# Peptides against a protein of PDB entry 2N1D: the designs that were tried, part 115

Target 1, 169 residues: chain A of PDB entry 2N1D
Amino acid sequence: EVKVKIPEELKPWLVDDWDLITRQKQLFYLPAKKNVDSILEDYANYKKSRGNTDNKEYAVNEVVAGIKEYFNVMLGTQLLYKFERPQYAEILADHPDAPMSQVYGAPHLLRLFVRIGAMLAYTPLDEKSLALLLNYLHDFLKYLAKNSATLFSASDYEVAPPEYHRKAV

## One batch from the design tools (peptide; made by RFdiffusion4, then SolubleMPNN)

Design b1_p23_3_s4 (from b1_p23_3, 11 letters changed)
Fold by OpenDDE base, seed 4:
Structure b1_p23_3_s4 (fold): chain B 169 residues (1-169), chain A 23 residues (1-23)
Amino acid sequence: as target 1 above (169 residues)
Amino acid sequence: SLLEKIREITEKTIKVLEEALKK
């Protein structure tokens, strides 16, 4: 198994996120006030402001692009709880061509990193290459942790309306 | 498949990263 280490600071949020959706029957506000695209853009700009070389800056952009692609291909089938499926269906119906990185936000992005490791384990990458990628993924996760106060909030969720509950059964 | 997509993204990303870091 490829270990993608989630910062300890963010692990409690994963539990809260799970609880909000599955137990409290709440839904994350969609479209997100701050979507995945904007989070990744902020990260890239943050890295650029740190005085990186041109090549290192370029590398960050590629990591951002990669994370975005990971998210967009995994969101629908790997990152949603059962209770969120009707919401996702509505999003697809209303915006069939919109990347999910423009719709969803930080909580779902964080879920990606819980799942991506298992997928990476089945890639034929050598240890050095995998370590390189993981270093960047971990760097991004550290960024999420540093900005967790602004990125993760229970106020971004609300109790699903009665009509939604009917769809979920 | 999803796995194939992930593999493709990963290989592409790593390739670019390696090239960027070599310079």
Scores: peptide ipSAE 0.654, ipTM 0.937, DockQ to the pose 0.723
Fold by OpenDDE base, seed 1:
Structure b1_p23_3_s4 (fold): chain B 169 residues (1-169), chain A 23 residues (1-23)
Amino acid sequence: as target 1 above (169 residues)
Amino acid sequence: SLLEKIREITEKTIKVLEEALKK
């Protein structure tokens, strides 16, 4: 098993996110005020501002690209709760060609890291390569934790209207 | 399949990462 360790600071948010959607019947406001693309860009810029070498900068950019691709292929089928399905369908209908990394935000991005480990377990990688990838993924997660106060907020959710509730459950 | 896509992304990412860090 490939375990992607979620920072302890972010684990309570995963619970809150789940509760907001599944129990309180709220939806994350879409399109996100700060989408996944923007978050990843901020991370890359943050790493660059730390005075890293050019080689490390290229590595960070590649990790950002990889995370974005992971998110876009997994969001629709792996990262949504049942209650969010109608919302996703509406997004697809209105913006069929838009990558979901331009629509969704931090909460759904964090959900990716809960699921990606199981997928990586089926990818044949040598230990050194896997460790390298995991180190960068964990570094990004540390960044999310450090900026959690600005990235994660219950105010980004709103109660779904009755019409939505009827078609969602 | 989803697994195939994940594998492809991972392999490409690792390859470029390793190349970038070697320089």
Scores: peptide ipSAE 0.629, ipTM 0.933, DockQ to the pose 0.703
Fold by OpenDDE base, seed 5:
Structure b1_p23_3_s4 (fold): chain B 169 residues (1-169), chain A 23 residues (1-23)
Amino acid sequence: as target 1 above (169 residues)
Amino acid sequence: SLLEKIREITEKTIKVLEEALKK
């Protein structure tokens, strides 16, 4: 498996996220007040504000585009806990024309990086190319860690209503 | 398949990254 290193300060959040959903039977409020698209845009703007050259700025934009695509193809089948599946079905019905990067937020985006390494292991990449990609992914993760106080909060979750429990397997 | 999609995204991204960094 390709190792995608999650910053240590974000690992406790992954546990809290899991606990909120699976044990506390809560759901992340959707549509997210700050969705994945917005987070990625903020990251891109942050990198631009650091005085990068045009080519570096272009590279960041491509990384953002790539992460967005990864998220949108993986969210439904790879990034959801069992308890979240009825909510996802409702989202698909309510937002049929919207990519999930416009609906979901930081917690689910972080889950992507827990899973993406295993997927990348099946892509035939040379060492240099893989290192290049990983450097950018890790840079983004560093950004998430830096802004974790504003991006990750239990207050973004809510107790699922009784009728939801009947839908959940 | 999902793996194929991931591969396509990855290959495209890396290609553009490499090109961007050469400019």
Scores: peptide ipSAE 0.657, ipTM 0.939, DockQ to the pose 0.716
Fold by OpenDDE base, seed 3:
Structure b1_p23_3_s4 (fold): chain B 169 residues (1-169), chain A 23 residues (1-23)
Amino acid sequence: as target 1 above (169 residues)
Amino acid sequence: SLLEKIREITEKTIKVLEEALKK
């Protein structure tokens, strides 16, 4: 099993996120005010501002691209709670060709890192390659933790309207 | 499949990372 360690600072947020959706029947406001694309861009810029070499900058860009791709392929089927599925369906209907990284935000991005480890476990990677990838993923997670106060907020959620409840399973 | 997509993304990412960080 590939263990992607979530920073301790972010673990309470995962619980809150789950509670907001599953127990309180709220929905993350979509499209996100700060979407995954922007978060990743900010991360890349942050890393670049720290005096990276060309190669380091290139590596950061690749990590960003990879995370974005992971998110976009996993969001719909792996990262949503049941209560969120009608919302997702509506998003797809309204924006069928839009990458979900342009729609969803930090909470769903964080959920990716809860799930990605299990997927990576089935990828035939050598130990060194896996370690390299994990190092960058963890670095990004550290960035999320550092900026958690601005990235994660219950105010980004809202109570689902009654009509939504009728659609929800 | 999803796993195949993940594998593809991962392999591509790692390959580029290794090349980028290669000295």
Scores: peptide ipSAE 0.657, ipTM 0.938, DockQ to the pose 0.729

Design b1_p23_4_s1 (from b1_p23_4, 9 letters changed)
Fold by OpenDDE base, seed 2:
Structure b1_p23_4_s1 (fold): chain B 169 residues (1-169), chain A 23 residues (1-23)
Amino acid sequence: as target 1 above (169 residues)
Amino acid sequence: SKEYEELIKTWRETLERLKELLA
């Protein structure tokens, strides 16, 4: 088992996110005002501004690119609650060529890190490679935690309309 | 650097495997 440690300050948000959607029947407003692409770009710029060497910059860029790709691959099949499926279908219908990293935001990005560990367990990564990757992932999560006040808010959710409930299974 | 090369290798392997699993 590969364990990706979620910062303690972000764990309550995962519960709130689940509650907003599953219990309160709300939906995250899409397209996100601050999408995954933007968050990753801000992180990359943040790391760059810290005076990283060229090699470290390249590493950060690869991490960002990887996270983006993982998100785009996993969002539709792994990161959505059942109540969110109709919304996702609508997004695909309206924007068939748009990557989901341009549509969804911080809450769904955080969900990725809940699931990514299990996916990493299926890869034949050596111990050193895995440790390196985990270090970068944890660094990014630390960044999310640092900016949690602006990235995670219940005000980004809204009550689903009645017609949506009819489509939701 | 060796670190950079290792990171690239890790991501490539991970992403390819992920795509296979979720395809």
Scores: peptide ipSAE 0.073, ipTM 0.677, DockQ to the pose 0.685; fails the geometry check
Fold by OpenDDE base, seed 5:
Formats: structure tokens, sequence, C-alpha cells
Structure b1_p23_4_s1 (fold): chain B 169 residues (1-169), chain A 23 residues (1-23)
């Protein structure tokens, strides 16, 4: 398997996220006030502002594009808790042509990195290429950790209405 | 799935570009 290390600072949030959804029956506010596209754009701009980017600037763009693609592919099938599925169905109905990276936000993006390692194991990449990708993924996770106070908050969730509970079979 | 195959293709292409840019 491919090991993607989650920063220790973010592991407690994964637990809180799970608790908010599964135990407290809350939902992340959608569409996200700050969606995945915006987060990735901020990261890219942050990296570009660090100087000495040159070709590395373009490399960051490619990494961002890849993360976005993985998120959009995996969100619906791999990243949602059972309780969130009715919400997802509603999003698809209301925004059938919108990529999920424009709808969902930081919590779901973080969930991606819990699952992405297993998916990368099926990608025919040589050892050097895989190591390079992992370095960038870890760099992005480090960015999320540094900005966790602004990216992750329980206030971004709300109690699901009673009628929603009936849908969440 | 078709989407997964496309994802694999995308990452393969992305990594090739990364290697070229970082070379």
Amino acid sequence: as target 1 above (169 residues)
Amino acid sequence: SKEYEELIKTWRETLERLKELLA
C-alpha cells in the first residue's frame, strides 16, 4: 500500500468531523462557504508567493489539479458517511453539472487523504514518481495543518432537520 | 470504472509533467 501520513494536528479533527455527522446528526453547510477549489487555489498562490517557483510553480498547479480530480472522483463513493448521502443526492439534483470541489469544503477534502493512499496503490507509478507525488501531498497536508484554525470549525456544521432523518435510512 | 480509469490516466500524465518540470 501507499502510506499517506496525516499530520497529528489534523487527526483530532477527523474524529470531531465523524462525531458531528454520525453522533450529533449534523451536516456540513453546503455549498461550502470556502470550497475545495478555493482551498487549492489558496495553496497554489501561497506556494507561488514563497519565491523561487519558476518551473515549480507549474508543478504546484499540476499537483492541485490532481488533488482536485481525485476529490471529484472519490467524494461521492468513498468520502461520505452514510448520514450524508441524502444531502449528496440533493446536491446532485440541484447542481448536476458542478464538480464536487465547488460544493464541498475542507473537512471532506481532508477525508480524501485518509483514502487516497489505497487508491494510489492501483496507479501504475514507478517508485520515484510515487515518492515525488507523496512529497507534494504531504506538503499540502502540512499547509492544511498550518491553516487548520480557519479551515476546520464545528460552526460550519448545522443540525439536520427532522425531515432529513427520515431520508437517512 | 470509467471515472477511475480516467483518474489513473490523469495522474500518470500529471506525474510525467511534474517530472519534466522538476528536472
Scores: peptide ipSAE 0.092, ipTM 0.673, DockQ to the pose 0.055; fails the geometry check
Fold by OpenDDE base, seed 4:
Parts: structure tokens; C-alpha cells; sequence
Structure b1_p23_4_s1 (fold): chain B 169 residues (1-169), chain A 23 residues (1-23)
């Protein structure tokens, strides 16, 4: 197994996110006020503002692009709880061609990093390439932890309406 | 899935570019 370490600051949020949806029957408000695209853009700008060389700037862009693509591929099949599936179906119907990185936000992005390790374990990457990718993924997670107060909030969730519960059975 | 296969290829290409840029 490829281990992707989640910062300790973010682990409690994963529990809260799970509780809000599975126990309290709430849904993350969609479309997100701050979507995955904007989060990744902010990260890229943050890295570029630290006086990195041109090569490092380009490397950040590649990492951002990779994370975005990985999120868009995995969101629908790997990152959603059962209770969220009707909501996802409605999003697909309303926005069939929109990338999910433009719809979903920080909580679902964080879920990606819980699952990505297992997926990478079966990816035919050499040891050096895998180590390099992991270093950047951990760097991004550190950024999320640093900005967790603004990125993660229970106020971004709302109680699902009664008609939704009928669909989620 | 087809999408996952394409994703793997994308990451491989990305990693190769990263190695070149960060060498």
C-alpha cells in the first residue's frame, strides 16, 4: 500500500464530514461556493508567490492539473457516500458536461487523498516517480491544513429535504 | 475504466515532466 499521510489537523474534519452526511443526513451545498478548481488555483498562486524558479512554477502547474484530473475521474465512483448519490445524479442531469471540480469543494477534494494511495499502489510507476508524486501530494495537503479554517465548515452543509430522503432509499 | 487508464497515462507523463523540471 502506498501511504498518503493526512495531516493531523484535517483528520477530525474527515470524521465531521462523514457524520454530517451519514448520521445527520445533510448534504454539501452544490455548486460549491469555493470549488476544487479555485482551491487548486489558489495553491498554485501560493507556491508561485514564494519566489520559486521558473521550473518549479511549471512543476506546480503539472501537479495541479494532475490532481484536478484525478478528482474528476474518481469523484462519482470512489468519493461519494451512498446518501450523496441522488444529489450527484441531479448534478449530472443539470450539468452533463461540467467537470466535477467546478461543482464540488474542499470536503470532497480531501476525500480524494484518503483513497488515492490505494489507487497509486496499483499504478505501474517506478519508485522514484512515485516518491516525487507523493512529495507534492503531501505538500498540497499541508497547504489545505494551513487554510483549513476557511476551506472546511459545517455551515456549507444543509439538511436534505424530505423528498430527497425518498430518493435516497 | 477507460477514464482511469487515461488518468494513469496522464500521471506517467506528468511525472516524467516533473523529473525533468526538478532535476
Amino acid sequence: as target 1 above (169 residues)
Amino acid sequence: SKEYEELIKTWRETLERLKELLA
Scores: peptide ipSAE 0.067, ipTM 0.635, DockQ to the pose 0.055
Fold by OpenDDE base, seed 3:
Structure b1_p23_4_s1 (fold): chain B 169 residues (1-169), chain A 23 residues (1-23)
Amino acid sequence: as target 1 above (169 residues)
Amino acid sequence: SKEYEELIKTWRETLERLKELLA
C-alpha cells in the first residue's frame, strides 16, 4: 500500500472529526462555507504566487484537477461515515449532478488523503510517476496544515436534528 | 468499478501532462 503521510498537526483533527460525527452525532454543515473547489483554488493561487514558472503553474493546475476528481469520485463511497449517509443522500437529491467538491469542505477533503494511498497502490502508475504525484500530494497537505486554523473547526459542525437520527440507522 | 477505472485513466493522463510540464 502506498502511504500518504498526513502532517502531524492534522492527525488530531481526523480524530476530532470522527468524534464529532460518530460520538457526538454532529454533521458538517453543508454546503460548506469553504468548499473543496475553493480550497484547491486557493492552493493553486498560493503556489503561483511563490514565483513558479509557467510550466510549474500548469503542473499545479493538473495536480489540483486530479485531487478534485479523486474527491468527487471517492466522497460518496469511501469518505463518509455511516452517520453521514443520510445527509449525503439529501445532498444528492437537492443538488443532482453537482460535484461534491462544491458541496463538501476541508474535513472531507482531508479524509481523501487517508484513503487515496490504497487507491494509488492499485493503479498502473510507474514508480517514478507515483513518486512525483506523492510529492505534490504531500505539498498540498502541508498547505492544509499551514492553514488548518482557518480550514478545520468544530464550529463547522452542528448537532443533527432528531428526525435525522431516524434515518441514520 | 467504472468510476475508478475512469479516474485511473484521467489521473494517468494528468501525470503524463505533469511529466511534460516538469521536463
Scores: peptide ipSAE 0.062, ipTM 0.630, DockQ to the pose 0.055

Design b1_p23_4_s2 (from b1_p23_4, 11 letters changed)
Fold by OpenDDE base, seed 3:
Structure b1_p23_4_s2 (fold): chain B 169 residues (1-169), chain A 23 residues (1-23)
Amino acid sequence: as target 1 above (169 residues)
Amino acid sequence: SKEYEELIKTWRELLEKIKELLS
């Protein structure tokens, strides 16, 4: 398995996220106030503002696009806890064809990086390509860690209504 | 899965683009 190192600052959040959902039966408020698209855009702008070359700017754009695509592909099947599935179904029904990167936010995006390593391990990527990708992923995670105070908050969750509990078996 | 295979293709293309841009 390819290990994507999660910054220490974010590891406690993963636990809190899990606890909020599975134990406290809360749901992340959707659509997210700050969705994945916005987070990625901010990251791209952040990288560009640091005086990168044109080529590096374009590379960042590609990385952002890749993360977005990866998130959109994996969200529904890999990133949701069981309790969140009815919510996801509702989102799909209400917003067909909408990319989940426009709906979900930082917590679910972070979950991607918990799973992505295993997925990458099954890809026939050469070692050099994998290392390059990992460098960008880690760089992005560092960005998330630096902005964790604004990206991750328990206040973004709410107690699921009674009618939801009936759906969440 | 089919989606996974598509993702792999996308990622590979992404990596190639990145390598080209950073070369």
Scores: peptide ipSAE 0.102, ipTM 0.713, DockQ to the pose 0.055; fails the geometry check
Fold by OpenDDE base, seed 1:
Structure b1_p23_4_s2 (fold): chain B 169 residues (1-169), chain A 23 residues (1-23)
Amino acid sequence: as target 1 above (169 residues)
Amino acid sequence: SKEYEELIKTWRELLEKIKELLS
């Protein structure tokens, strides 16, 4: 298994996110005020503004596109806590063709990087390509950490109503 | 560069494998 290191300043947020949902019975407000698509777009623009070469810029675009697709594939089956499943079902019913990257936000995106390391074990990767990919993933995580004050907030969660509890047993 | 082309190829292969495993 290849381990993707989460920045230390983001680890407490993972705990808070888990606590808000599983213990406090809150839900992240959907659709997100700032969705995964917008976060990835901001990152790509940030990298391009740094004066990268054509090849590096192209690589960033591919990494962003890959993270987006990976998130959309993994969200429903791998990234949700049990308490969030009814909410996800409601989103699918109301917006069946909408990519989840347009619905969910930073907290769920961060959960992806907790799981991605294990998924890398299913594909044979040469050492050079793996190292380069990890560098981009860590660079993105560093960007999330830098902007954590605006991306991660408990105020983006709300207490689930009683009727939700009855279907989230 | 050849280095970035290999990265893109590897990333795409990984995504296809993940989709296959979760299908």
Scores: peptide ipSAE 0.066, ipTM 0.666, DockQ to the pose 0.601
Fold by OpenDDE base, seed 4:
Formats: C-alpha cells, sequence, structure tokens
Structure b1_p23_4_s2 (fold): chain B 169 residues (1-169), chain A 23 residues (1-23)
C-alpha cells in the first residue's frame, strides 16, 4: 500500500464526518454550498497567486483536473457510506449528467485521499512518478488543512427525514 | 518542463488504472 499522509488537523474531521452519517444518521446537505469544483478553483488560484513559474502554473492545472476526474469517478462507488446511497440515487435521478464535483463538497473530497493510496498500489508507476504525484497530493491536502475552518463544518449536515430512513433499509 | 511532463504522465497512468479497476 502506498501511504498518503492526511494532515493531523484533518484526521478528527474524518471521524466526525463518519459519526455524523453512520451514528447520528445525518446527511451532508446537497447540493453543497461550496462544491468540489469551487474548492479546486480556489486552490488553483491560491497556487497561481504565489508567483509560480509557467511550468508550475500548468502543473497546478493538471493536479486540479486530475483530482476532479478522480473524484467524479470514485464518488459513487468508493466514497459513500451505506446510509448515503439513497441520497446519491436521488441526485443521479435529478441531475443525471451533472458531475458529482458540482454537487458534493469538502467532506467527500477529503474521503478521496483516504482511498487513493490503495489505488496507487495497483498502478505500475515508477518511483519518480509516484513521488511527484504524492508531493502534489500532499500539497493540496496542506491547503485543505489551512482552510479547514471554512471548509469543514457539522452545520453542513442535517438530520435525515423519516421517509429517508425507510429508503435506507 | 521535465516536471510538468512527468506530472502529466503520472496522472494519465493513474486515471487510466482507476477507470480500469472500477469497470
Amino acid sequence: as target 1 above (169 residues)
Amino acid sequence: SKEYEELIKTWRELLEKIKELLS
């Protein structure tokens, strides 16, 4: 397994996220007030504002594109808890062609980085390529940690209605 | 640049493998 290090300040959030959904039977409010697309855009703008060279700027764009695509591919099958599946089905029915990066937000984006390590283990990347990818992923995670106060909040969750519980059986 | 090209290659390989695993 390839280990992707989650910043220490974000680890408690992963626990809270899990608890809110699995134990408290809450759901993240959808569509997200701040979706994955906007988070990635903010990150890209942040990196570009630091006076990076053209090469570094282009690299940031590719990192953003890669994370977005990875998220959109993985969300429905790999990132959802069982309790969230009816909600996902409703989203697909209402917006069948919308990328999930336009619907979901920071909590689900963070879950992606818990899973990516296992995916890297199956990818025949050379040592140099793997190191480069990990460096950029860690850089993005550091950004999430820096902005965690605004990106992650229990107030973005709500108690699922009774009719939802019937669907989640 | 060298770094940029390697990044593109890395992401491409990763995404293709992910899609393959989830198919």
Scores: peptide ipSAE 0.073, ipTM 0.647, DockQ to the pose 0.636
Fold by OpenDDE base, seed 5:
Structure b1_p23_4_s2 (fold): chain B 169 residues (1-169), chain A 23 residues (1-23)
Amino acid sequence: as target 1 above (169 residues)
Amino acid sequence: SKEYEELIKTWRELLEKIKELLS
């Protein structure tokens, strides 16, 4: 088991996200106004603009690429609540070749980091490699926390229409 | 750098394993 710590600032949002979907029967507006690709790009640019990133600039690019790929692999099978399944199916039907990082946004991206620890347990990693990866993941989470006011909002959700409820069996 | 190569290796191994598990 690998522990990935979520910043305290973001933990309440995870609860609100769950509540909006599961209890209030709302859906995150798709395609996201601010998708995962853009969030990762902003992070990368932020890191590059801070200086002292000569050799670490390449590492940032790889971290961004890795998170993106990880998200695209995990979204459909691991990151969705049951109520969101019909919406996901519709997205796949309308945009079969689009990566989910271009469709979904910050809330679903944050969910990835709740699950990543368990997934890391399936891969034998040496201590040094694991520590390095965790450092970068935590750095990204810190970025999300600093920008949480603009990245996470209940106004990005909307009440699902009655016809959607019939699909969400 | 050594750190960069180690990070790349870690990501590649992780993603490959995840893809296998979800296939």
Scores: peptide ipSAE 0.058, ipTM 0.649, DockQ to the pose 0.568

Design b1_p23_4_s3 (from b1_p23_4, 10 letters changed)
Fold by OpenDDE base, seed 2:
Structure b1_p23_4_s3 (fold): chain B 169 residues (1-169), chain A 23 residues (1-23)
Amino acid sequence: as target 1 above (169 residues)
Amino acid sequence: SELYKELIETWRRTLEKLKELLA
């Protein structure tokens, strides 16, 4: 089993995120004020500002692209709580051609890293390749932890209206 | 599943590019 270590600073947020939606019946405001695309872009720019070589810069870009694609594939089927499904359906109806990385934000992106380890276990990667990928993923998670105060907030959620509750079985 | 195939291919492409850049 491939283990992706979530920073301790972010673990409490995963609990809060779960509580806001499942217990308090709130929804993350969509489209996100700061979507996954922008978060990944900021990370890439942050890494570039650190004086990386050309090869290191390009490597970061590839990792960002990979995370984005992985998120877009996983969001609809793997990262949503049951209560969020009607909201997702509405988003798809209103924006059928928009990638979910342009709609959703940091909380859902973080959920990806909770599941990604199990998914990587199905990929026949050699030890060296896996270690390389994990290093970059952990580096990104550290970035999220560093910026957690601005990326994760309960104020980004709102109580779902009564008509939504009727749709959410 | 189809989902897993997509995910595997995504990481495969990413890793191949990383190897080329960092070799």
Scores: peptide ipSAE 0.144, ipTM 0.737, DockQ to the pose 0.055
Fold by OpenDDE base, seed 3:
Structure b1_p23_4_s3 (fold): chain B 169 residues (1-169), chain A 23 residues (1-23)
Amino acid sequence: as target 1 above (169 residues)
Amino acid sequence: SELYKELIETWRRTLEKLKELLA
């Protein structure tokens, strides 16, 4: 299995995110103030501003596109806690054709990287290609860590109303 | 580079397969 290393700076957030949802019965505010699309765009622009070569810029764009597509495919079935499923259903009902990368934000994007390793294990990538991809994924995670103060906050969550609890059985 | 091209093509194929399996 392919191991995607989460920066130590972000590991505590994964715990806090889990706690906010499962123990404190809160929900991430949707639509996100800063959605996944925006985060990925900022990262791409950040990389381009650092004087990367044309090939590296192209690779960054493809990696960003890949992350986005993986997120959109996996969000509903792989990245949500049980308590969040009614909220997701409401989002689908209200915006059936909206990519989830336009709805969800940094916390759920970070969850992707907990799961993506298993998916990459089945990808027909040679060792060099896999290493290159992992380097970009880790680079992106470092970017998230550097910007964690603005991307991850408990204030982006809110207490679910009582009627929501009946749905989240 | 050739490596980048190879990675991109494989990545695209992977994404298509993933969509077929999970969506």
Scores: peptide ipSAE 0.114, ipTM 0.652, DockQ to the pose 0.502
Fold by OpenDDE base, seed 5:
Structure b1_p23_4_s3 (fold): chain B 169 residues (1-169), chain A 23 residues (1-23)
Amino acid sequence: as target 1 above (169 residues)
Amino acid sequence: SELYKELIETWRRTLEKLKELLA
């Protein structure tokens, strides 16, 4: 197995996220005010501002690109709760050509890292390559943890209207 | 599955680029 450790600061948020949607029947406001693309861009810029302007900077760009692509692949089929399915369908209808990284935000991005370990287990990577990738993924997670106060908020959710409940399974 | 194949390819490409940059 491949273990991706979620920072302790972010674990309670995963529970709150689940509670807001599944129990309180709320939905994350879409399109996100701060989408995944912008979060990843901010991270990349943050790394650049720290003086890593050489090959390591370019490596960060590649990791960001990888995370973005991974998110776009996984969001629709792996990262949504059942209650969110009608919302996703509406998003697809309204934005058929937009990648989901331009629509969804931090909570869904964080959900990705809960699943990524299991998915990496299917990738035939040598130990060194896997360690390298994990280091970058953990570095990004640390960034999310440091900025959690601004990235994760219950105020980004709203109560779903009654008509939505009829569509949700 | 197609999903897993796509994910594998994604990380493969990423890692190959990383190797090239950090080698």
Scores: peptide ipSAE 0.140, ipTM 0.727, DockQ to the pose 0.056
Fold by OpenDDE base, seed 4:
Structure b1_p23_4_s3 (fold): chain B 169 residues (1-169), chain A 23 residues (1-23)
Amino acid sequence: as target 1 above (169 residues)
Amino acid sequence: SELYKELIETWRRTLEKLKELLA
C-alpha cells in the first residue's frame, strides 16, 4: 500500500467533517466561498514566492494540475458521503459543464488524500518517481495544515432543509 | 528536471485510466 500521511493537525477535521454530514445532517455550503481551484492557486503562488528553481516551479504547476484533475475525477464517485449525493445531483443539473474544483472546497479536497494512496498503489511508477510524487503530495498537505484555520470551518456547513431530507431517503 | 516531467506525465496517464474506470 502507498501511504499518504495526513498531518496530525488535519485528522481531527476529517472527523468533524464526517460528523457534520452524517450525524448532524448538515451540508457544505455550495458553491464554496473558497473553491479547490483557488486553494491550489494559492499553494502554487506560495511555492513560487519561496524562490524555487525553474524546475521546481514547473513541477509545482504540474502537481497542482494533477491534483485538480484527480479531484474532478474522484469527487462524484469516491469522495461524497451518501447524504451529500442529492446535493451533488443538484449541482450537476445546475452546472453540467463546470468542474467540481470550481464548486467544492477544502473539506472535500482533503478527503481526496484519504483515498489517493490506494489509487497510487496501482500507478506504474518506479520507486523513485513514486517517492517524488509522495513528497509533493505531502508538501501540499503541510500547506493545508499550515492554513487550516482559514480553510476548514464548521461555519461553512448548514443544516439541510426538510425537503432535502425527503430526497435523501 | 526531466524526472519531474516524466513523473507528472506518468501520473496523468494513470488519471486517464482512472477516468475510464470511474466514468
Scores: peptide ipSAE 0.122, ipTM 0.664, DockQ to the pose 0.476

